# Peptides against a protein of PDB entry 4GXB: the designs that were tried, part 5

Target 1, 277 residues: chain A of PDB entry 4GXB
Amino acid sequence: VPTEEVSLEVLLSNGQKVLVNVLTSDQTEDVLEAVAAKLDLPDDLIGYFSLFLVREKEDGAFSFVRKLQEFELPYVSVTSLRSQEYKIVLRKSYWDSAYDDDVMENRVGLNLLYAQTVSDIERGWILVTKEQHRQLKSLQEKVSKKEFLRLAQTLRHYGYLRFDACVADFPEKDCPVVVSAGNSELSLQLRLPGQQLREGSFRVTRMRCWRVTSSVPLPSGSTSSPGRGRGEVRLELAFEYLMSKDRLQWVTITSPQAIMMSICLQSMVDELMVKKS

## One batch from the design tools (peptide; aimed at target 1 W210 L248)

Design b1_p9_4_s4 (made by RFdiffusion4, then SolubleMPNN; from b1_p9_4, 5 letters changed)
Fold by OpenDDE base, seed 4:
Structure b1_p9_4_s4 (fold): chain B 277 residues (1-277), chain A 9 residues (1-9)
Amino acid sequence: as target 1 above (277 residues)
Amino acid sequence: MVFENPVFE
């Protein structure tokens, strides 16, 4: 692609559009800096955010595809897909809520976290009771954004990234699940027939290893993942988990977001490594 | 490709 100046749209979690003028040859960091400048986000806070490639669903929700790498050209990455459903989204890129303290010290950072949190609650990524939801709405109307965030930080799955419904082989084969990543874990939510909602927590520190694989399903092959078209490449995330003392077991998740899940795992691992150093 | 977890306990 020839180098030229273009207008690139970057979305916030709430769907707010940020238009930036960049070069087609600008790398991810260049675009991120442009977005930060447009928002008046200070340079020292840029590192707390990343650009993500997402697919916008019909309801306006985002299905995260992957994090844009440093060497990528965001304009090319998104336009090469030749589909308007793909977007670039700005989102915080850390897991430990303690880092919120740094971001919240700045007005723009506070606003970004607030908007993201509101969106995550509205989309059900952050799990709230009816009463908590009422409280949050009240705070949203009457209280400062800081107070809202402090309450939100205590909520279940705060800071998690929720994936589209998919399939896992745990606790049984071909089990429909909803996976969320956060707080150094993968949370698998499932509802078996006639049973209440269950959640399995897989802590990253108990994963010996993981892998992403791709395969072409046989035409007569077993259960298609919900929402997948026929003949689509099947992506799987598999991790070897320490179920009990000296007992490792592979868990496999079949999802078109397997790559993103792996990115989340690596990101959580990296953050944990920083804490241990 | 398999990713080994350095923070595995």
Scores: peptide ipSAE 0.573, ipTM 0.965, DockQ to the pose 0.932
OpenDDE base, seeds 1, 2, 3, 5: peptide ipSAE 0.571, 0.571, 0.571, 0.572; ipTM 0.964, 0.964, 0.964, 0.965

Design b1_p9_5 (made by RFdiffusion4; failed a check: a repeat of another design)
Pose (drawn by RFdiffusion4):
Structure b1_p9_5 (pose): chain A 263 residues (1-190, 198-221, 229-277), chain P 9 residues (1-9)
Amino acid sequence: VPTEEVSLEVLLSNGQKVLVNVLTSDQTEDVLEAVAAKLDLPDDLIGYFSLFLVREKEDGAFSFVRKLQEFELPYVSVTSLRSQEYKIVLRKSYWDSAYDDDVMENRVGLNLLYAQTVSDIERGWILVTKEQHRQLKSLQEKVSKKEFLRLAQTLRHYGYLRFDACVADFPEKDCPVVVSAGNSELSLQLREGSFRVTRMRCWRVTSSVPLPSGGRGEVRLELAFEYLMSKDRLQWVTITSPQAIMMSICLQSMVDELMVKKS
Amino acid sequence: ELHFNPAFE
């Protein structure tokens, strides 16, 4: 892509706009640093956040497509799709909530975690009852951002990434499920199954050839993971999802974080 | 695409 200065909108998890001037040839880290500079996020906290390509739904919710890799050009990644529904999003990119402690030591880092947690509750990524949700919106007005986040860290599925509803062959073939990734596991809500990353020997991403539109082709995508169900018993679990690649990225990210910790 | 988990137990 010829080098040219352009304006790029990067959204926070709640949809707040962050406008940055970047080059068409800037890579993911360059764009991330420009967003951090605009937000006054310290350099030493940039590594706790990443940029994601998402599809914004009619209701404003985001369906995560992929985390942008180092070699990617974010302006090109989003513009090449030729659709205003696709956005670049900044979100925390670690899994263990112990790292929230490092981020919350800074006012901007705390504000970012607070904003995405509020959105996570509003969009049902964090699981609360109708009554609890009522209480939370109230506590939100009455408590500091820090106190609100400490409470949120104890809520069901805090720190998880939620995927569009899809199907899986667990427990039975073609079961409708909601899949979420977090806390070193995949959660399948059918009843529920919890599949630990450390019990996955491997996982595979498969795709059908592109098919005519039922001007975009369609592809059937699957993410299958080989799971140690019990001693010396491995079983494949298959999820059929247009977000199979994002799920694979989350599994790799969670495995990588476990290994960094182990080291 | 196939991925092998180095954290497998």

Design b1_p9_5_s1 (made by RFdiffusion4, then SolubleMPNN; from b1_p9_5, 5 letters changed; failed a check: a repeat of another design)
Amino acid sequence: MTFENPVFE

Design b1_p9_5_s2 (made by RFdiffusion4, then SolubleMPNN; from b1_p9_5, 4 letters changed)
Fold by OpenDDE base, seed 3:
Structure b1_p9_5_s2 (fold): chain B 277 residues (1-277), chain A 9 residues (1-9)
Amino acid sequence: as target 1 above (277 residues)
Amino acid sequence: MLFENPVFE
C-alpha cells in the first residue's frame, strides 16, 4: 500500500468515534499515539490501552476478533477485510483493577474507563443485580464517574471480556456456553435444560498449556454448530487444566473467537508474570 | 500452536 495520509476512525467502547489523521504505513503504536493525542491522553497512560479489531454486530455490540499487534498497520488491517462491519476499537488492555487507580487519576483516563464500564454494563458483560443497577444509574445521573467506577469494580465480571455464545465440551460434549475472560480466568457460563445457570471458573494458573486449532469440517451430516454454515473454518481453543491434584483434563471451546481467547490468555499470563517479577 | 504456561502452578 502506498504511503498516504488517511483519516482513520477508531471507536471507543461506547461507539464514540475518534477520527485521526495517520499514514497508511503507521504501525499500531503510531496509530495508538495519534488516538491518544486526539483524546489528550497523557503519554504515560497510553500503555494501559490497546487497539482491537472488532466486528460490529447488528445490535451495535462488538465481537472482538483480535488485538492489533505491534507490527500491524491498522489502516491496512481493517480496510483489507473489505467490510464495513469491521472496526478498530480502543479499550483498556490490563486485567488487574488496581491499574485503574493510575488511569483514573487523569481526567481523560477516567472518562475512557467510565465509558467502557458503562458500555460493558449495558451489554451485560458486567453482571449486576437490580439493586446494583439502580445504584449505578443513580451515580450515572449524577455523573459521579469515580464513584461509579468504584462500585463497578466490585461487580461480578468487572474487567472481563465477554465473547459470543459458543460451544464447549465441558461439562458435557457440545454444551452451549458463554465464555468471559478476566481476573486471570476463563469463566464458562452455561444453562443446561431444566437447570439453573452454572459457571465454571478456569484459573489461568491451573492451565498447563493451551492451543488454538483451525479445521475444516467435513460435509458429514453432523449438526453444524448453530450459526456456522457448512464448510466454514472451525476454530477451537483447547487448554489442559488441572482439575484436581495430579489430574489434568483437556477442555475445548469451539468458537470463532478462539484466537481472541488465546490472546486474552497470553495477556493475562503476561500480567501475572509482571506481578511475580 | 501450543502455548506453555509459565505461571502454571
Scores: peptide ipSAE 0.602, ipTM 0.967, DockQ to the pose 0.972
OpenDDE base, seeds 1, 2, 4, 5: peptide ipSAE 0.601, 0.596, 0.600, 0.599; ipTM 0.968, 0.967, 0.967, 0.967

Design b1_p9_5_s3 (made by RFdiffusion4, then SolubleMPNN; from b1_p9_5, 5 letters changed)
Fold by OpenDDE base, seed 5:
Structure b1_p9_5_s3 (fold): chain B 277 residues (1-277), chain A 9 residues (1-9)
Amino acid sequence: as target 1 above (277 residues)
Amino acid sequence: PTFVNPVFE
């Protein structure tokens, strides 16, 4: 793609559009800086956010595809897909809520976190009780953003990314699950027939390793992944988990978002490594 | 490719 000036749309978590003028040759960081400048986000806070490629679903929800890498050209990355459903989204890219303190000190950072949190609650990424919902709505009506965030930080799955419903081989084969990543874990929510909603927590520190694989089902074989036809590429995230003392077991998640899940794992690991340094 | 977790405990 020849270098030329283009208008690029970047969405916030709540769907707010940020238009920036960039070069087609601008890399991810360049675009991120442009977005930050447009929002008046200070330079020292840019590192708390990343650009993500997402697929906007019919209901407006975002299905995260992957984080844009540093060498990528966001304009090319999104336009090359030749589908209007793909968007670039700005979202915070850290996991420990302690980092919110740094971001919240700035008006723009506060607004970004607030908008993201509101959206996450509305989309069910953050789980709230009826009472908590009432409290949050009250704070929202008062536009008490800091207080809103402080309350939100205590909520279940605060800071998590929620993935589209998929399939796992845990606790049994072909089990429908909803995976969420956050707090250095993968949370698998499932409802088996005739059973109550269950949640399995897989802490990153108990994952010895993980991998993403792609495969094409054999014509004679059936695809266990919903919405996937025969012959379509199937993505899987597999991780070897320490179930108990000296007992490792592989857990495999079949999902079109397997890549994004692995990115989340890597990101959580990276953050933990920083803390241990 | 398999990623080996450096923070595995």
Scores: peptide ipSAE 0.599, ipTM 0.967, DockQ to the pose 0.929
OpenDDE base, seeds 1, 2, 3, 4: peptide ipSAE 0.595, 0.595, 0.596, 0.596; ipTM 0.967, 0.967, 0.967, 0.967

Design b1_p9_5_s4 (made by RFdiffusion4, then SolubleMPNN; from b1_p9_5, 5 letters changed; failed a check: a repeat of another design)
Amino acid sequence: MVFENPVFE

Design b1_p9_6 (made by RFdiffusion4)
Pose (drawn by RFdiffusion4):
Structure b1_p9_6 (pose): chain A 263 residues (1-190, 198-221, 229-277), chain P 9 residues (1-9)
Amino acid sequence: VPTEEVSLEVLLSNGQKVLVNVLTSDQTEDVLEAVAAKLDLPDDLIGYFSLFLVREKEDGAFSFVRKLQEFELPYVSVTSLRSQEYKIVLRKSYWDSAYDDDVMENRVGLNLLYAQTVSDIERGWILVTKEQHRQLKSLQEKVSKKEFLRLAQTLRHYGYLRFDACVADFPEKDCPVVVSAGNSELSLQLREGSFRVTRMRCWRVTSSVPLPSGGRGEVRLELAFEYLMSKDRLQWVTITSPQAIMMSICLQSMVDELMVKKS
Amino acid sequence: ESLTHNPAF
């Protein structure tokens, strides 16, 4: 892409706009640094956040497509799709909530975690009852951002990434499920199954050839993971999802974080 | 197809 200065909108998890001037040839890290500079996020906290390509739904929710890799050009990644529904999003990119402690030591880092947690609750990524949700919106007005986040860290599925509803062959073939990734596991809500990353020997991403539109082709995508169900018993679990690649990216990210910790 | 082996397995 010829080098040219452009304006790029980067959204926070709650949809707040962050406008940055970047080059069409800037890579993911360059764009991330420009966003951090605009937000006054310290350099030493940039590594706790990443940029994601998402599809914004009619109701404003985001369906995550992929985490942008180091070699990618974010301006090109989003513009090449030729659709205003696709957005670049900044979000925390680690899994263990112990890292929240490092981020919350800074006012901007705390503000970012607070904003995405509020949105996570509003969009049902964090699981609460109708009554609990009522209480939380109230506590939100009455407590500091820090206190609110400490409470949120104890809520069900805090720190998880939620995927669009899809199907899986667990427990039975073609079961409707909601899949979420977090806390070193995949959660399948059918009843529930919890599949630990450390019990996955491997996972595969498969795709059908592109098919005519039922002007975009369609592809059937699957993410299958080989799971150690019990001693010396491995079983494949298959998820059929247009977000199979994002799920694979989350599994790799969670495995990578476990290994960094082990080292 | 893309296959990934888990080192934390």

Design b1_p9_6_s1 (made by RFdiffusion4, then SolubleMPNN; from b1_p9_6, 5 letters changed)
Fold by OpenDDE base, seed 5:
Structure b1_p9_6_s1 (fold): chain B 277 residues (1-277), chain A 9 residues (1-9)
Amino acid sequence: as target 1 above (277 residues)
Amino acid sequence: EEVFENPVF
């Protein structure tokens, strides 16, 4: 692609648009720096954020596709998909809420975390009780961003990334699940017919390995699942999990977001490695 | 198939 100056739209978690002038040849970091500059985010805080490729759903929610890699050209990455549904989103890219302290010290960082957290609560990514919701609403009305975040940090699935509903082979084959990644785990929420909501926690420290696979289902004659057109690529994330002492078991998640799940696992592992060093 | 080994396992 010839190097040209272009206007690139980057969204915040709440859908706020940030327009930046960049070169088509600008890499992910260059674009991230441009976004930071536009927001007046200090350079030392840039590393706490990443650019993500997402698909905007009809309801305005974001389905995370993947994190943009360092070598990528964000303009090309998003435009090559030839669909207006695909967006670039700025989001915090760390998992440990302790890092919020660094980000919250800056007004812009605080605002970014606040906006993201509000959005995550509104989208049900962060789980709240009725009382907690009331408290959060009160703090929001007062525009007490720091207090809001401090309360939010205590909430279930704070800092988690929630995926679209998918299927897993745990606890049973073909179980509909909602997967969330955060706090060095994959959380699998499921509701079996007639049962209460159940959650399985898979800590990354108990995953020996994981893999992403892609397959094209063979046209088996009978079970056309009505929604998947013939020939759609099936993505799976599988991880080998230490269920008990000396007992490893593969768990497989079938999801179009399998790549993003893998990226989250790697990111959580990387963060844990940094903490150990 | 790419398998990712977990160093924190």
Scores: peptide ipSAE 0.565, ipTM 0.961, DockQ to the pose 0.880
OpenDDE base, seeds 1, 2, 3, 4: peptide ipSAE 0.563, 0.560, 0.565, 0.564; ipTM 0.961, 0.961, 0.961, 0.961

Design b1_p9_6_s2 (made by RFdiffusion4, then SolubleMPNN; from b1_p9_6, 6 letters changed)
Fold by OpenDDE base, seed 1:
Structure b1_p9_6_s2 (fold): chain B 277 residues (1-277), chain A 9 residues (1-9)
Amino acid sequence: as target 1 above (277 residues)
Amino acid sequence: MEVFENPVF
């Protein structure tokens, strides 16, 4: 792609648009710096955020596709898809809520975390009781951003990334599940027929390994799920999990977001490695 | 197929 000056739209988690003028040859960090400058985010806080490629759904929700890598050209990465559904989103890129303390010391950082958290609650990514929701709403009305975040940090799935409904082979074959990544785990929420909502927690520290697999289903005549076009690539995330002492079992999640799930696993592992050092 | 080994296992 020829090097040209272009206007690039980057969204915040709440859908707020940030327009930046960049070069088509600018790498992910260059674009991130441009966004930070536009927001007046200080340089020392840039590293707490990343750019993500997402698909915007009809309801305005974001389906995370992947994190943009350092060597990527965000303009090319998004425009090459030739679909207006794809967007670039700025989001915090750490898992441990302890890092919120560093970000919250700055007004812009505080605002970014606040906006993201409000959005995550509104989208049902963070799980709240009725009473908690009332408390959060009261704090939001008072614009008490720090207090809002302190309360939010105590909530179930704070800081998690929620994926689209998909299928897993756990606890049984072809189980509909909602996967969320955060707090060094994959959370699998499921509701079996006639049962209450259940959550399975898969801690990263109990995963020996994981893999992403892509396959093209053979045109088997009968079980084309209505909506999977003939020839759609099936993505799977499989991880080998320590279920009990000396018992490893593979768990497989079938999802178009398998790549993003793998990125989350790697990112959580990387953060844990930093803490051990 | 790339298998990622977990160093924190």
Scores: peptide ipSAE 0.516, ipTM 0.951, DockQ to the pose 0.875
OpenDDE base, seeds 2, 3, 4, 5: peptide ipSAE 0.514, 0.514, 0.515, 0.515; ipTM 0.951, 0.951, 0.951, 0.951

Design b1_p9_6_s3 (made by RFdiffusion4, then SolubleMPNN; from b1_p9_6, 6 letters changed)
Fold by OpenDDE base, seed 2:
Structure b1_p9_6_s3 (fold): chain B 277 residues (1-277), chain A 9 residues (1-9)
Amino acid sequence: as target 1 above (277 residues)
Amino acid sequence: SITFINPVF
């Protein structure tokens, strides 16, 4: 791609559009800096955010595809897909809510966290009771962003990234699940026939390893998944989990977001490593 | 496949 100045659209979690003028040759950090400048986010807070490639669904929700890597050219990464469904999204890229304190000290940082949190609640990524929802709405109406965030930080799955419904082989084969990543875990929500909603918590510290596998299924007369075309790549995330003392078991999640899940795992591991150092 | 070993295990 020839080096030229282009207009690039970057979305916030709430769908707000940030237009930046960048070079086609600008790497991820360059684009991130341009977005930060456009938002008036201080340079010292840039590191708390990342750019993500997402697919915008029909309902406007974002399906996270992957985090843009440092060597990538965001303009090329998104435009090469030749689909308007793909977007670049700015989102916070840390897990420990303690880092919110650093970000919240700045007006722009506060606004970004607030917008993201509102969106996450609206999308059902953060789980709220009726009473909590009332309290949040009250704070939102008052535009009390700090108080809103403080309350939100106490909520179930605050800071989690929720994935599209997919399939896991746990607790049973071909079990429909909703996976969320956060708080150094993968949370698998499932409802088995005739049972209440259950959540399986898989702590990263109990994962010996994980792997991403891509495969091309053999041609079949029927696709098990609606919208899955013939020859579509199947992605799986498998992790070896310490279920009990000296008992390791592989858990496999089949999802087109397996790569993103793996990125989340690595990111959570990296953050834990920092805490241990 | 790509396998990642967890150093915090």
Scores: peptide ipSAE 0.696, ipTM 0.978, DockQ to the pose 0.936
OpenDDE base, seeds 1, 3, 4, 5: peptide ipSAE 0.691, 0.694, 0.693, 0.695; ipTM 0.978, 0.978, 0.978, 0.978

Design b1_p9_6_s4 (made by RFdiffusion4, then SolubleMPNN; from b1_p9_6, 6 letters changed)
Fold by OpenDDE base, seed 2:
Structure b1_p9_6_s4 (fold): chain B 277 residues (1-277), chain A 9 residues (1-9)
Amino acid sequence: as target 1 above (277 residues)
Amino acid sequence: SLVFENPVF
């Protein structure tokens, strides 16, 4: 792609549009810096955020595809897909809520975390009781962003990234699940027929390894899943999990977001490594 | 397939 100045749209988690003028040759960090400058986010806080490629659903929800890598050209990465559904989103890129303290010290950082958290609650990524929801709404009405975040930090799945409904082979084959990544775990929420909602917690520290597999299903004449066009690549995330003492078991998640899940795992591992060091 | 070993295991 020839180097030229272009307008690039970057979305916040709440759908707020940030328009930046960048070069087509600008790498991810260059674009991130441009977004930060546009938002008046200090340079020392840029590292707490990342750019993500997402697919915007019809309802306006974001399906996270992957984190943009350092060597990527965000303009090229998004435009090459030739679909208006694909967007670039700015989101915090750390897991430990302790890092919120650093970000919250700045007005812009606070606003970004607040907007993200509000969005995550509205989208059901963060789980709230009725009473908690009332409290959050009260704080939101008062625009008490710090207090809002402090309360939110105590909530179930705060800081998690929620994925689209998918399928896992745990606890049974072909179980519909909702996967969320956060707090050094993958949370699998599932409801089996006639059962209450269950959550399986898979701690990263009990995963020996994980893998992403791409396969092209053979044309099975069964048009069974309406949304899978003929020839769609099937992605799977599998991880080998220490279920009990000396018992490793593979758990496989079939999801078009398998790559993003893997990125989350790696990111959580990396953060844990920093803490151990 | 891409396999990732977990150093924090």
Scores: peptide ipSAE 0.586, ipTM 0.968, DockQ to the pose 0.935
OpenDDE base, seeds 1, 3, 4, 5: peptide ipSAE 0.582, 0.585, 0.585, 0.584; ipTM 0.968, 0.968, 0.968, 0.967

Design b1_p9_7 (made by RFdiffusion4)
Pose (drawn by RFdiffusion4):
Structure b1_p9_7 (pose): chain A 263 residues (1-190, 198-221, 229-277), chain P 9 residues (1-9)
Amino acid sequence: VPTEEVSLEVLLSNGQKVLVNVLTSDQTEDVLEAVAAKLDLPDDLIGYFSLFLVREKEDGAFSFVRKLQEFELPYVSVTSLRSQEYKIVLRKSYWDSAYDDDVMENRVGLNLLYAQTVSDIERGWILVTKEQHRQLKSLQEKVSKKEFLRLAQTLRHYGYLRFDACVADFPEKDCPVVVSAGNSELSLQLREGSFRVTRMRCWRVTSSVPLPSGGRGEVRLELAFEYLMSKDRLQWVTITSPQAIMMSICLQSMVDELMVKKS
Amino acid sequence: EVTHNPAFE
């Protein structure tokens, strides 16, 4: 791509706009640093956040497509799709909530975690009852951002990433499920199954050839993971999802974080 | 694509 200065909108998890001037040839880290500079996020906290490509739904919710890799050009990644429904999103990119402590030591870092947690509750990524949700919106007005986040860290599925509804062959073939990734596991809500990352020997991403539109082709995508169900018993679990690659990225990210910790 | 888990039990 010829080098040229352009304006790039990067959204926070709640849809707030962050406008940055970047080059068409800037890579992911360059764009991330420009967003951090605009938000006044310290350099030493940039590594706790990443940029994601998402599809914004009609209701404003985001369906995560992929985390942008180091070699990617974010301006090109989003513009090449030729659709205004695709956005670049900044979101925390670690899994263990112990790292929230490092981020919350800074006002901007705290503000970012607060904003995405509020959105996570509003969009049902964090699981609460109707009554609890009512209480939370109230506590939100009456407590500091810090106190609100400390409470949110104890809520069901805090720190998880939720995927569009899809199907899986667990427990039975073609079961409708909602899959979420977090806390070193995949959660399948059918009833529920919890599949620990440490019990996955491997996982595979498969795709059909592109098929004519039922002007975009369609592809059947699957993410299958080989799971240690019990001693010396491995069983494949298959999820059929257009977001199979994002699920695979989350599994790799969670495995990588476990290994960094182990080291 | 297949990814093998180094953190496997």

Design b1_p9_7_s1 (made by RFdiffusion4, then SolubleMPNN; from b1_p9_7, 5 letters changed; failed a check: a repeat of another design)
Amino acid sequence: MTFVNPVFE

Design b1_p9_7_s2 (made by RFdiffusion4, then SolubleMPNN; from b1_p9_7, 5 letters changed; failed a check: a repeat of another design)
Amino acid sequence: MTFENPVFE

Design b1_p9_7_s3 (made by RFdiffusion4, then SolubleMPNN; from b1_p9_7, 4 letters changed; failed a check: a repeat of another design)
Amino acid sequence: MTFHNPVFE

Design b1_p9_7_s4 (made by RFdiffusion4, then SolubleMPNN; from b1_p9_7, 4 letters changed; failed a check: a repeat of another design)
Amino acid sequence: MVFENPVFE

Design b1_p9_8 (made by RFdiffusion4)
Pose (drawn by RFdiffusion4):
Structure b1_p9_8 (pose): chain A 263 residues (1-190, 198-221, 229-277), chain P 9 residues (1-9)
Amino acid sequence: VPTEEVSLEVLLSNGQKVLVNVLTSDQTEDVLEAVAAKLDLPDDLIGYFSLFLVREKEDGAFSFVRKLQEFELPYVSVTSLRSQEYKIVLRKSYWDSAYDDDVMENRVGLNLLYAQTVSDIERGWILVTKEQHRQLKSLQEKVSKKEFLRLAQTLRHYGYLRFDACVADFPEKDCPVVVSAGNSELSLQLREGSFRVTRMRCWRVTSSVPLPSGGRGEVRLELAFEYLMSKDRLQWVTITSPQAIMMSICLQSMVDELMVKKS
Amino acid sequence: SLTHNPAFV
């Protein structure tokens, strides 16, 4: 891509706009640094956040497509799709909530975690009852952002990433499920199954050839993971999802974080 | 695509 200065909108998890001037040839880290500079996020906290490509739904919710890799050009990644529904999003990119402590030491880092947690609750990524949700919106007005986040850290599925509803062959073939990734596991809500990353020997991403539109082709995508169900018993679990690649990225990210910790 | 898990038990 010829080098040219452009304006790029990067959204926070709640949809707040962050406008940055970047080059068409800037890579992911360059764009991330420009967004951090605009938000006044310290350099030493940039590594706790990443940029994601998402599809914004009619209701404003985001369906995560992929985390942008180092080699990618974010301006090109989003513009090449030729659709205003696709957005670049900044979101925390670690899994263990112990790292929240490092981020919350800074006012901007705390503000970012607070904003995405509020959105996570509003969009049902964090699981609360109708009554609890009512209480939370109230506590939100009455408590500091820090106190609100400490409470949110104890809520069901805090720190998880939620995927569009899809199907899986667990427990039975073609079961409708909601899959979420977090806390070193995949959660399948059918009843529920919890599949620990440390019990996955491997996982595979498969795709059908592109098919005519039922001007975009369609592809059947699957994410299958080989799971240690019990001693010396491995069983494949298959998820059929247009977000299979994002699920694979989350599994790799969670495995990588476990290994960094182990080291 | 196949990925092997180095954290596998």

Design b1_p9_8_s1 (made by RFdiffusion4, then SolubleMPNN; from b1_p9_8, 6 letters changed; failed a check: a repeat of another design)
Amino acid sequence: MTFENPVFE

